# Peptides against a protein of PDB entry 3V4L: the designs that were tried, part 286

Target 1, 386 residues: chain A of PDB entry 3V4L
Amino acid sequence: GQPLAKDKVALLIGNMSYWEHPKLKAPLVDVYELTNLLRQLDFKVVSLLDLTEYEMCNAVDEFLLLLDKGVYGLLYYAGHGYENFGNSFMVPVDAPNPYRSENCLCVQNILKLMQEKETGLNVFLLDMCRKRNDYDDTIPILDALKVTANIVFGYATCQGAEAFEIQHSGLANGIFMKFLKDRLLEDKKITVLLDEVAEDMGKCHLTKGRQALEIRSSLSEKRALTDPVQGAPCSAEALVRNLQWAKAHELPESMCLKFQCGVHIQLGFAAEFSNVMIIYTSIVHKPPEIIMCDAYVTDFPLDLDIDPKHANKGTPEETGSYLVSKDLPKHCLYTRLSSLQKLKEHLIFTVCLSYQYSGLEDTVEEKQEVNVGKPLIAKLDMHRGL

## One batch from the design tools (peptide; made by RFdiffusion4, then SolubleMPNN)

Design b2_p27_3_s2 (from b2_p27_3, 15 letters changed)
Fold by OpenDDE base, seed 2:
Structure b2_p27_3_s2 (fold): chain B 386 residues (1-386), chain A 27 residues (1-27)
Amino acid sequence: as target 1 above (386 residues)
Amino acid sequence: MEPLVEEVEIDGEKITLQSTAAALPAP
């Protein structure tokens, strides 16, 4: 019979906004597009941008809690990275310069922990450089991996080589994702699919002699990303996994706020990533005596580090939200909350209505406090221990 | 630290590539 997955879970990490290293651009688009494709494949996807070391560790721990016997696990990483002695290191955004293994996450350590879960398939897609870090003299003494015939690595580049992004004025994929996205939905054994991606990349004049896909696999079974999920979660563990994922992806419900002046505001929420949310406000009713009115959001929790200069924009794009802008209502004010993983408390903020009456020169303000609880990934308390 | 940026000419077009290698300080 066709292999069945008990469930399918993916963690996608895109690091771009490094503190002490060159900023990247491609991981934004790559994580977003891969999220949408994996959702079409019935994966439970956690998508995270710009994680610190501590936040990456917690994201991996939460991902490992979603893994169980016969579950398909996929880890994607796009960002800075290095490879020492066949160990792959993902570089967090807060990594010092120079960074060492103690500042980074070892992929082979994550693999060891995934093997303890008795997963049905382990897929690693590593869109990072594989150059040696000469500042890291540490030889990780990794415990011997269990012999499991269910591991697939797709490396965006060869050992000791660089991975590249194309610098465009607009949004562009990294080189690996550009080819991967065209084949990812194909009903093929994952190693065959990646081999076809490698052939497509090898035909491109951009990549010839610079970047080539490397596949490392122990996969003995015909497993595909298209493999159906085994029917209704009958196990307590499957129910817990479904609830945990659902908790991490729950958006606040849209709200209608009524002000004393008779103005009605619609407050809405959209997810860009598991840790990135757009808030939008629109005026749905205005008394004719009010000639001008705007609804601003303010007084966010300090943990979110929201710059007021980037809040309440007339377009999603002015907030840095280019990917979900087509799905958002028009004629709103938009605020992008990045870093929802940092939220320790409930998301409480103020909606401020500024308005003017016909024939009065003075602006009037009314305020309402809104509590939307913990949105999206903030429900997982990714900062438990700081 | 200069970003590891390479300008390449492919099919008569100039393309700028950025490496995802972290700019480690020169030894």
Scores: peptide ipSAE 0.305, ipTM 0.801, DockQ to the pose 0.643
Fold by OpenDDE base, seed 4:
Structure b2_p27_3_s2 (fold): chain B 386 residues (1-386), chain A 27 residues (1-27)
Amino acid sequence: as target 1 above (386 residues)
Amino acid sequence: MEPLVEEVEIDGEKITLQSTAAALPAP
């Protein structure tokens, strides 16, 4: 019979904004596009940008809570990385320079933990460098992996080689994702799909002699990312998993704010990633006596590190939101919250209406406090370990 | 550290490749 997944869960991490390392660009687009594709494949996707070591550990822990017997688990990582002694290390954004294994997440350790969950399929897609880190002389003593015959690694590059992103003036995929995205929806055994991606990469003049896909697999069954989720009544575990995922993806409801001057503001929310939300404000009603009015968002929790200079922009792109801009209402002021994983409390902020009456030179301000609870990933309380 | 940037010419187009290798200090 066709293999069935008990459920399908993916964690996608894109690290770009490194503190002590060169900034990357491709992970933004790659995580976004992969998220949309995996959602079409009925994956529960957690998509996270720019995680610290602590935040990455917590994201992996939360991902592992979504895994269970017969669940398909997919981990995608795009960012800096290295490989020592056949162990792949994902580099957090707060990693020191030089970084070592103690500053990084070992993929093989995550695989061990996934195997303890008795998963139906374990897929790792690693869009990172595989060059040895000579500053890390630590030989990791990894526990022996179980023989589960349900493991697939897609490495964006060969062992000891570099992975590249194309520096365009605009948004572009990394080399791996550029080819992966075109085939990801195909109803093929995942190893066959990745082999076709490898062939496509091999035809590209950009990658010849620079980067080649490596597939490492122990997959005894014909499993595909297209495999349907088992439609049986949700076990208590499946219900818990669904609820946990739903919590991590719940946007605040759009609000209509009414000010004393008679101005009405629509406050809206959009998810770019599980930890990235766009807030937008629009004037939906203005009395004729008010000649100019703008609705600014301010007084955000300090944990979010919101620079007011990047808030309340006339376009999503001016906030650094290039991917969801087409799906956003026009003629708003936009603010991008890029670090929702840092939110310890409810997202409380102020909507400040600044306006002028016809014939008055003075600007008037009215303020309303808004509490939207814990949006998206902030519901997972990823901070419970400090 | 400067990103490991390689300029390549492919089909008459200059393409800049950035390595996802963290610029580890030269040993």
Scores: peptide ipSAE 0.299, ipTM 0.796, DockQ to the pose 0.656
Fold by OpenDDE base, seed 5:
Structure b2_p27_3_s2 (fold): chain B 386 residues (1-386), chain A 27 residues (1-27)
Amino acid sequence: as target 1 above (386 residues)
Amino acid sequence: MEPLVEEVEIDGEKITLQSTAAALPAP
C-alpha cells in the first residue's frame, strides 16, 4: 500500500531584515510560494518572516509540539547561515556582527528533538550558505543521534560553498526554490524528487561552478511529500494538533463599522504569512451630504513597531505587500502588520473617519476602537517568558 | 555593510548575485 503520514507539519522561516547584516530579498517569495505548495500537499504550515533568536527558538518549540509518532516534519529555512564541523547554523535577524553559535540555531539540535518525537519523516530544506564561520571556534558536542532512517537534508549549496540570490528589480525566487517549486508536487520518493531538482539546477548556467544542490539522506522507506494523511483524527493528540494549528491561522472576521454621520466602513483582514497580516478599510456607504471621507487605522500596540508613515496606503504594494495584492479588495486603504509574533496583548486599534459635509469648511472626525483579539501566530504567544 | 555582490556575465547578460553569507568582518 502507499505509505501514510499520521499528519504533516511544516515550519518555514525566512529571515531578510537583518539588523547587523546585509538584507536579503528572496526569502519573502520563497517562503510564500513554498507555503502554498505545502498546503496543496495537506501540510499544516507555519510561515514566519524576520525572527529574532528568541522568536526562532519559540517557533521551533511550537513546531516540535505539533510533532508526534509517524508525523512528517518539514523545516525550511531561507536566510543567512553557516556550517562548522558539519553542523548547520541558522542566523536570526538580531544576530550580532560577527555572529557565533550562541547567537544562532543549530539544525542538528532540532533534528535530535524531532527524533525524540518518533516522527515518520524529517525533511530539512536549508536555503542558506554553508561557508565556515572562522569567528566561531565552538565545537558542538552533539549527543549521538538515534538511527531512525527517516532523515533527508536538501542543502541549497555544497559544503563550504555560498548560496546566492539573484538581484532583480522585481520579486524573484532564490535559486534553490526556483527549481524546487516545479517538482515539489510530484508523487516521488523525496530523495528522488530532490535528485531531479539537483539535475535541473545543474543544467542552469547561473549555478554552474557556484551553487549545487546537496542531498544527504538516511531514508530506508519510500516516503513522499504527497503521501496521504491517515484519516480522521481519532486520537486526542491529533485533535490537539489540529486545534493548535487552526489557532495560529485564524484571521479576524471582517467587520462593518457604522459611524454616527451614517458612513459605513468595511474592515477586512488578510494573511500574507503566519506573522504578517494586512488590514484594509473601505467606505461601503456614504450619505450624499458627505462630500469627502477617509477611514484610516491608528493607535496600534507599541509592540508592533508600526510607523504611521507606512500605514494607510492606497495600494498593498506601498505597504511592502507584493504577493497577496491580487487577492485583496481594490480601492481600500491598506496597512501591513509584519511582526505579529511580538504582540503580547489583544490587537486593539482605532478606526478614524475623517469627513466633510457639503457647505461646511471644517473637517469632522469620528473614532471607533476595534478589538480583534490575537490574530494568527499571536495566539501562540511566541514571546512567552519575556 | 555592502552585500557580498558578484557581477557575472551569463549568455551576454550581466547578472548580479548576492551571497546569503553574512558579511563577516575580515578577521
Scores: peptide ipSAE 0.299, ipTM 0.799, DockQ to the pose 0.620
Fold by OpenDDE base, seed 3:
Structure b2_p27_3_s2 (fold): chain B 386 residues (1-386), chain A 27 residues (1-27)
Amino acid sequence: as target 1 above (386 residues)
Amino acid sequence: MEPLVEEVEIDGEKITLQSTAAALPAP
């Protein structure tokens, strides 16, 4: 019969805003587009941008909690990375310069933990450099991997080679994702699909002699990302897993705020990623005696590190939100919360209405405090270990 | 540190590539 997945779970990490290393751009688009494609494939997707070492470890631990016998697990990483002695290291945004293995996440350690879950399929898509780090002389003593015959690695580049992004003035994919996205929905064995992506990359003049896809696989069965999820009433464990994932993707409900002056504001929320949310405000009713009014959001929790200069923008793009702007209502003020993983408490903030009456020169302000609970990834309490 | 930026000419167009290799200081 056709192979069935017990469930399908993906963790996507895109690191761009490095503290001590060159900033990247492609991971933003790559994680977003891959998230949308994997959702069409019935994957439960957690998508995270700009994680510290600690936050990456916690994200991997939460991902491993979603894995179980016969579940398909997919890990995607886009960012800085290196390969020493056949071990792949993902570089967190807070990694020092130079970084070492002690500052990074080893992919083969994650694979070991995935094998302990008796997963049906393990897919790693690594959009990072595979150049040796000469500052890391550590030989990782990895325990012998189990022979599970269900592992697929797609490396964006060859061993010892670099992976590249194209610097355009606009939004662009990395080279790997540019070709992967065109084939990802095909009903093919995952190794066959990746071989076709490798052939497409090999035809591109940009990649010739610079970057080539490498596939490593032990996959003995015909398994595809298109394989249907088993529709039987899942075990109590699968129900718990589904509920946990659903909680991590629950947006706050839209609110209608009423001010004493008679202005009504709609407060709305949109997810860009599991740790990135857009807040938007719109004036839905204004008394005729009020000539001008704006609704600003302010007084955010300090843990979110929100610069007021980047809040309350007239367009989503001015916040750095280029991807979800088409799905957002127009004529709002927009604020991007990019670090929801840092939120320890409820998201409490102030909506400030600034307005002017006809024939009065002075602006009047009214304020309302709003508590929206823990949005998105903030529900997983990724900080419980501190 | 400045990103490792390579300017390449492909089919008569100048393309700027950024490596996802962290610019580790030269040893």
Scores: peptide ipSAE 0.303, ipTM 0.799, DockQ to the pose 0.623

Design b2_p27_3_s3 (from b2_p27_3, 18 letters changed)
Fold by OpenDDE base, seed 5:
Structure b2_p27_3_s3 (fold): chain B 386 residues (1-386), chain A 27 residues (1-27)
Amino acid sequence: as target 1 above (386 residues)
Amino acid sequence: SQPLVEEVEVNGEKITIQSTAAAAPAP
């Protein structure tokens, strides 16, 4: 019979906005495209951009809480990385220059913890460089891995080689994701699927001799990403897992705000990633005596580090949101919250309405405070422990 | 330092290829 997954869970991390290292571009699109594909495959996907060391550790811990016996676990990482002694290290955005193993997350340590969960399948998709870090002389003493015969590594590049981004028309993609996305929905054993991706990369003149996919696997069973999820969640653990995932994906409800002047504002929310939300405002009703009015969002929590110069834009693209702009309503003001994992409290902010009456020269302001609770990933309280 | 950047022409279109390698600190 076709193998069944008890559940399917994915953590996708894309690091771009490094503090001490060159900025990347591809992880934005690559995490987004992979998220949408894995959702079509009935994965519970947490997608996170630009994580610090602490935030990456917490994201992995929360991911491991979603894993259980027979669950399919997928970890994708796009960002800076290195490989020392066959150990893969993911580099957080706050990593020093040079970085060391103490500043980074070891993928093989995560694999060990996944094996302790008795997972049905462990897939690692590592879209990072595999060069040795000569500044890190640390030989990690890793515990011996169990023989679980359910492990697949897809490395974007060969051992000791670089991974590359391709930029075209202002958008950048990783070479690995460019080919992976075309095959990911195929009902094939995951190692066969990745082998076809490797062949596609090898046929491309841009990638030939520059970057080649490496597959490392110990997969004894015919398991595919297309394998159906086994039945309704009957266990208490499965219910908790489903509730945790649902919490991390629950948007605030859209609100209709009514001001004393009779203006009505629609306030809406959209998820770009699990830690990135777009707020949008639109004027849905204006009394005829009001000649001009604008609705701004302001007074965000300080932990979000929102620059007012980047808030209240006339287009989603002006906020840096190129991916979800098609799904957003038009003729709004848009604000992008890119660091929801930092939110310690409820998301409380002000909607400020500025308006003019016919025959008055002065602008009038009305303000309403809005509390939307903890949106998306902020519901997991990933900062619990600071 | 900037990552290694290469410009290539594909089908008459200019494509930029950029390494995702972190630049070594200057000595």
Scores: peptide ipSAE 0.269, ipTM 0.778, DockQ to the pose 0.725
Fold by OpenDDE base, seed 2:
Structure b2_p27_3_s3 (fold): chain B 386 residues (1-386), chain A 27 residues (1-27)
Amino acid sequence: as target 1 above (386 residues)
Amino acid sequence: SQPLVEEVEVNGEKITIQSTAAAAPAP
């Protein structure tokens, strides 16, 4: 019969906004497009941008809590990286220059922990450089891996080689994701699918002699990303997994705020990623005596590091939200919260209505405090212990 | 050190590519 997955879980990390290293662009689009494709494949997807070392460790720990016997686990990483002695290191955004293994996450350590969960399939998609880091002389002593015959690595590049992104003025994929996205929905054994992606990359004149996909696999079974999830989650473990994932993806409900002047505001929320949310405000009712009115959001928790200059924009794109803008309502003011993993408390903020009456020169302000609880990934308390 | 950013000619078009390798610290 066709293999069944007990469940399907993916962690996608895209690091771009490095503190001490060159900024990247492709991980934004790559994580977003891969998230949408994996959701069509019935994966539970956690998608995270711009994580520190501590935040990456916690994201991996939360991902490992979603893994169990017969679950398909997929880890995707796009960002800076290196490979020393056959060990792959993902570089956090706060990594020093130069970085060392102590500042980075070892993929083979994550694999060891996934093998302890008795997973049905372990897929690693590593969209990073595999060049040696000459500043790291650390030889990682890894414990012996179990022989599970269910491991697949898709490396965006060859051992010792670089991975590239195309620098366009607009949104563009990395080279690996450009080819992967066209094949990902195919009902094929994952190693066959990746081999076809490797062939497609090999035909491209851009990648020829610069970047080639490498596949490493111990996969003894015909497992595909299209494999159906085993029926209704009747097990206690499947219920826990569903609740944990749902907790990390709960958006605040849209609110209608009523001000004393008779103005009504719609406050709405949209997820761009598991740690990135758009807040939008719109005027839904205005008394005729009010000639002008705007609804601003302000007084965010300090942990979110929200610059007021980037808040309350007339378009989603002006906030840096280029991917979900088509799915947002028009004629709002938009604010992008890009660091929800940093939120220690409830998301409490102020909605400020600024308005003018006909025949009065003075602008009037009314304010309402809004508490939306812990949105999305903020419910996982990824900063537990700081 | 290879530059992190390279101009590549593909089919007569110049394309800029960036390596996802970390920059070596400036000497």
Scores: peptide ipSAE 0.281, ipTM 0.779, DockQ to the pose 0.632
Fold by OpenDDE base, seed 3:
Formats: structure tokens, sequence, C-alpha cells
Structure b2_p27_3_s3 (fold): chain B 386 residues (1-386), chain A 27 residues (1-27)
């Protein structure tokens, strides 16, 4: 019979905004495109941008809570990385220069933990460089992995080689994602799918001799990303897993705010990633005596590092939201919250209505405080240990 | 060493190819 997944869970991490290392661009688009494709494949997807070491550890821990016997686990990483002694290290955005293994996440340690969950399939897609880090002399003593015959690694590049991004018209994609996205929805054994991606990369004049996909697999069964999820969760553990995922993806409900002047504001929320949310405001009712009015959001929690100069933009693109702008309502003011994992408290902010009456020169302001609880990934309290 | 950034012309359009390698600290 066709293999069944008990569930399908993916963690996607894209690190771009490094503190001590060159900034990347491709992980933004690559994580977004892969998220949309994996959702079409009925994956529960957690998508996270620009994680610190501590945040990456917590994201992996929360991902492991979503794993159980027969669950398909997929980890995607796009960012800086290295490979020492056959161990792959993902570099957090706060990693020092030079970084070492103690500042990084070892993929093989994550694999060990996934094997302890008795997963049905373990897929690692590593869109990072695989050069040796000459500043890290640590020989990792890894425990022997279990023989589970359900492991697939897709390395964006060969051992000891670099991975690249391609920039065109202000957008960047990783070379790996450029080819992976065209095949990811195919009903094929995952190793066959990746082999076809490797062939496509090898035929392209831009990538030939620059970057080549490496596939490492112990997968003994015909498992595909298209494999159907087993029906309704019958176990308490499966229910808890589904609730935990749902908690991390719950947007605040849209609100209608009524001001004393009789203006009504629609406040709405959209997810770009599990840790990136767009707030938008629109005037839905205005008394005729009010000639001009705007609804600004302000007074955000300090943990979010929101610069007011980047808030309340007339377009999503002016906030840096180039990917979801088509799915947003038009004629709003837009604000992008890009670090929801840092939120320790409830998201409380002010909606400020600035308006002018006909025949009065003075601008009037009314303010309302809004509490939307913990949106998206902020519900997981990834910072509980700090 | 391959340049960290390379400009390539494809079909009359300029494409920039960038390595995702972390710069080694200058010694």
Amino acid sequence: as target 1 above (386 residues)
Amino acid sequence: SQPLVEEVEVNGEKITIQSTAAAAPAP
C-alpha cells in the first residue's frame, strides 16, 4: 500500500541578518516559497527568519514536540553554515566572528533527537555552505545513530563547496530552491525527486561547475512528501501536537475600533512567516464633517525593536513585505513586525487616529490601546529561559 | 578564490551571483 504519514511537520529557518557576518538575501524568498509548497503538501509548517542561537535551539525543541512515531519531519535551513568531520553546523544570526561549534546547531544532533521520536521520515534540506571551519578544531563525539533507514539529506552543495544565491530584479533565490520548487510537488520517492533536482542543476549553465546537489540517504521505503496524512488524530498525543502547531499559527482576530469622533477603523493582521506579522489599518467609516483622517499604530513593546520610521507605510513593500503584498487589502497603512519570537508579554500597542474637521485648522488625535495577546510564534514563549 | 559577487549577463539581463560563504575574519 502507499505509505501513510501519521502527520507531516516542517521547520524552515532562514538566517539573513547576521550581526558579525555578511548579510544574505535569498533565505527570505526561499523560506516563503518552500512554506507555500509544503502547505500544499499538507505539512504543518513553522517558518522562522533571523534566529539567534537560543531562538534556534527553542525552535528545534518546539519542532521536536510536533514529532512522534510515524510523523514525517522536514528541516530546511538557509543561511551561513559549515561542515567539519561530516557534521553540518547551522550558523545563528548572533554567531561571533569567528564562530565555533558551541555557537552553532549541529544537524546530526537534531537527527538523533528525531530518531528518538520514532519518526516515519527525516528530511534535511541544507541550503548552506559546506566548507570546513578552520577556526573550529572541535572533534564532535557523536553517539552512534540508530539504523532507522528513513533519513534523507539534500545538501545544496558538494562537500567542501559553497552555496550561492542568484539576484535578479531586486529579489534573490538560492540556487537550490530555484530548482527544488519546480519539482517539490511531484508524487515521487523523495530521493528520486532530489536526484531530478540535481540533474536540473547540473544542466543549467548558471550552476554547472558552480554548485551541485549532494544526496545522502538511508531511505529503504518508497516515501514521498506527497504521502497522505493518516486521518483524524486518534491519540491524545496527536491532539496535543495539533493544538501546539495551531497555537503557533493563530493570528489575532480582525478588530473594528470605534472612535469618539464617529470614525471606525478596521485593524487586521497577516502572517508573512511564523515570526513575521503585518498589521494593517483602514478607515471603514468617516463622518462627513471629518475631511482627513489617518490611523497610525504606535507604542509597541520594546522587545520588538520597531522603528516608527518604518511603521505605518502606504504600501506593504515600503515595510519590506514584498512577498505577501498581493494577499493584503489595499488602501491601508501597513506595519511589519519581524521579530515576534522576541515578544515576552502580550502584544499591546496604540492605535492613534489623527483627523481634521471641516473649517478647523487644528489636527485632533484620539488614541485606543489594543491588546491582541501573543500572536503566532510568540505563543510558544521561545524566550522563557532568558 | 571565486569572487564573493559575480555579475553575469543572461539574455541581456544582469544577474548577480553571490556566495553564501561567511567571510573568514581577516587574520
Scores: peptide ipSAE 0.276, ipTM 0.784, DockQ to the pose 0.693
Fold by OpenDDE base, seed 1:
Structure b2_p27_3_s3 (fold): chain B 386 residues (1-386), chain A 27 residues (1-27)
Amino acid sequence: as target 1 above (386 residues)
Amino acid sequence: SQPLVEEVEVNGEKITIQSTAAAAPAP
């Protein structure tokens, strides 16, 4: 019969905004595009940008809680990385310079934990460098992996080689994602799909002699990312998994705020990633005696590290939101919350209406506090250990 | 250490590529 997945779950991590390392650009686009493709494949996708070591550990732990017997698990990582002794290390954004294995997440440790979940398929897509880190002398003694015959690694590059992004003036994919995205929806065994991606990369003059896809697999079954999810969630575990995923993607409801001056504001929310939300405000009603009015958001929780200079922009693009801007209402003020994983409390903020009456020179302000609860990934309490 | 940023010529076009390798700290 056609192979069935009990469920399909993906964790996508894109690290770009390194503290002590060169900033990357491609992970933004790559995680976003891959998220949209995997959603078309009926994956439950958690997409996270710019995670610290602690946040990456917690994201992996929460991902592992979504895994169960016969579930397809996919981990994608784009960022800095290295490979020592056949162990792949993902570098968090807070990693010191130089970083060591103690500052990084070992993919083979994650694989071990995925094997304990009796998953139906384990796919790792590692869009990172595989050069040796000479500053890390640690030889991880990994326990022997179980023989599950359900593992696939797609490495963006060969062992000891670099992975590259193309520096365009605009948004661009990394080299791996550029080719992967064109084939990801194909109904093929995942190893065959990745082999075709490898051939496409091998035809590109840019990648020749610089970067080549490496496939490592023990996959004995014909498993594809297109494999249908087994019907209604009949198990308590499947229901819990669906609820946990739904919580991680629940946006605040759009609100209509009414001010004493008679101005009405629409407050809206959009998800860019599981940890990145756009807040937008628009004036939906203005009394004729008010000549000008703007609705600013302010007083965010300190944990979110919101710079007021980057808040309340006239375009989504001015916030750094280039991907969802087409789906947002026009003529708003936009604020990008990029670190929702840091939110420990409810998202409480102030909406400040600044307005001017006809014939008065003075600007008047009215304020309303808004509590939207825990949006998106903030519902998972990723901080349970701090 | 290879530079993190390299200019490569592809089909007569100059393309800038960036390695996702973290630079080793300069000694």
Scores: peptide ipSAE 0.267, ipTM 0.773, DockQ to the pose 0.648

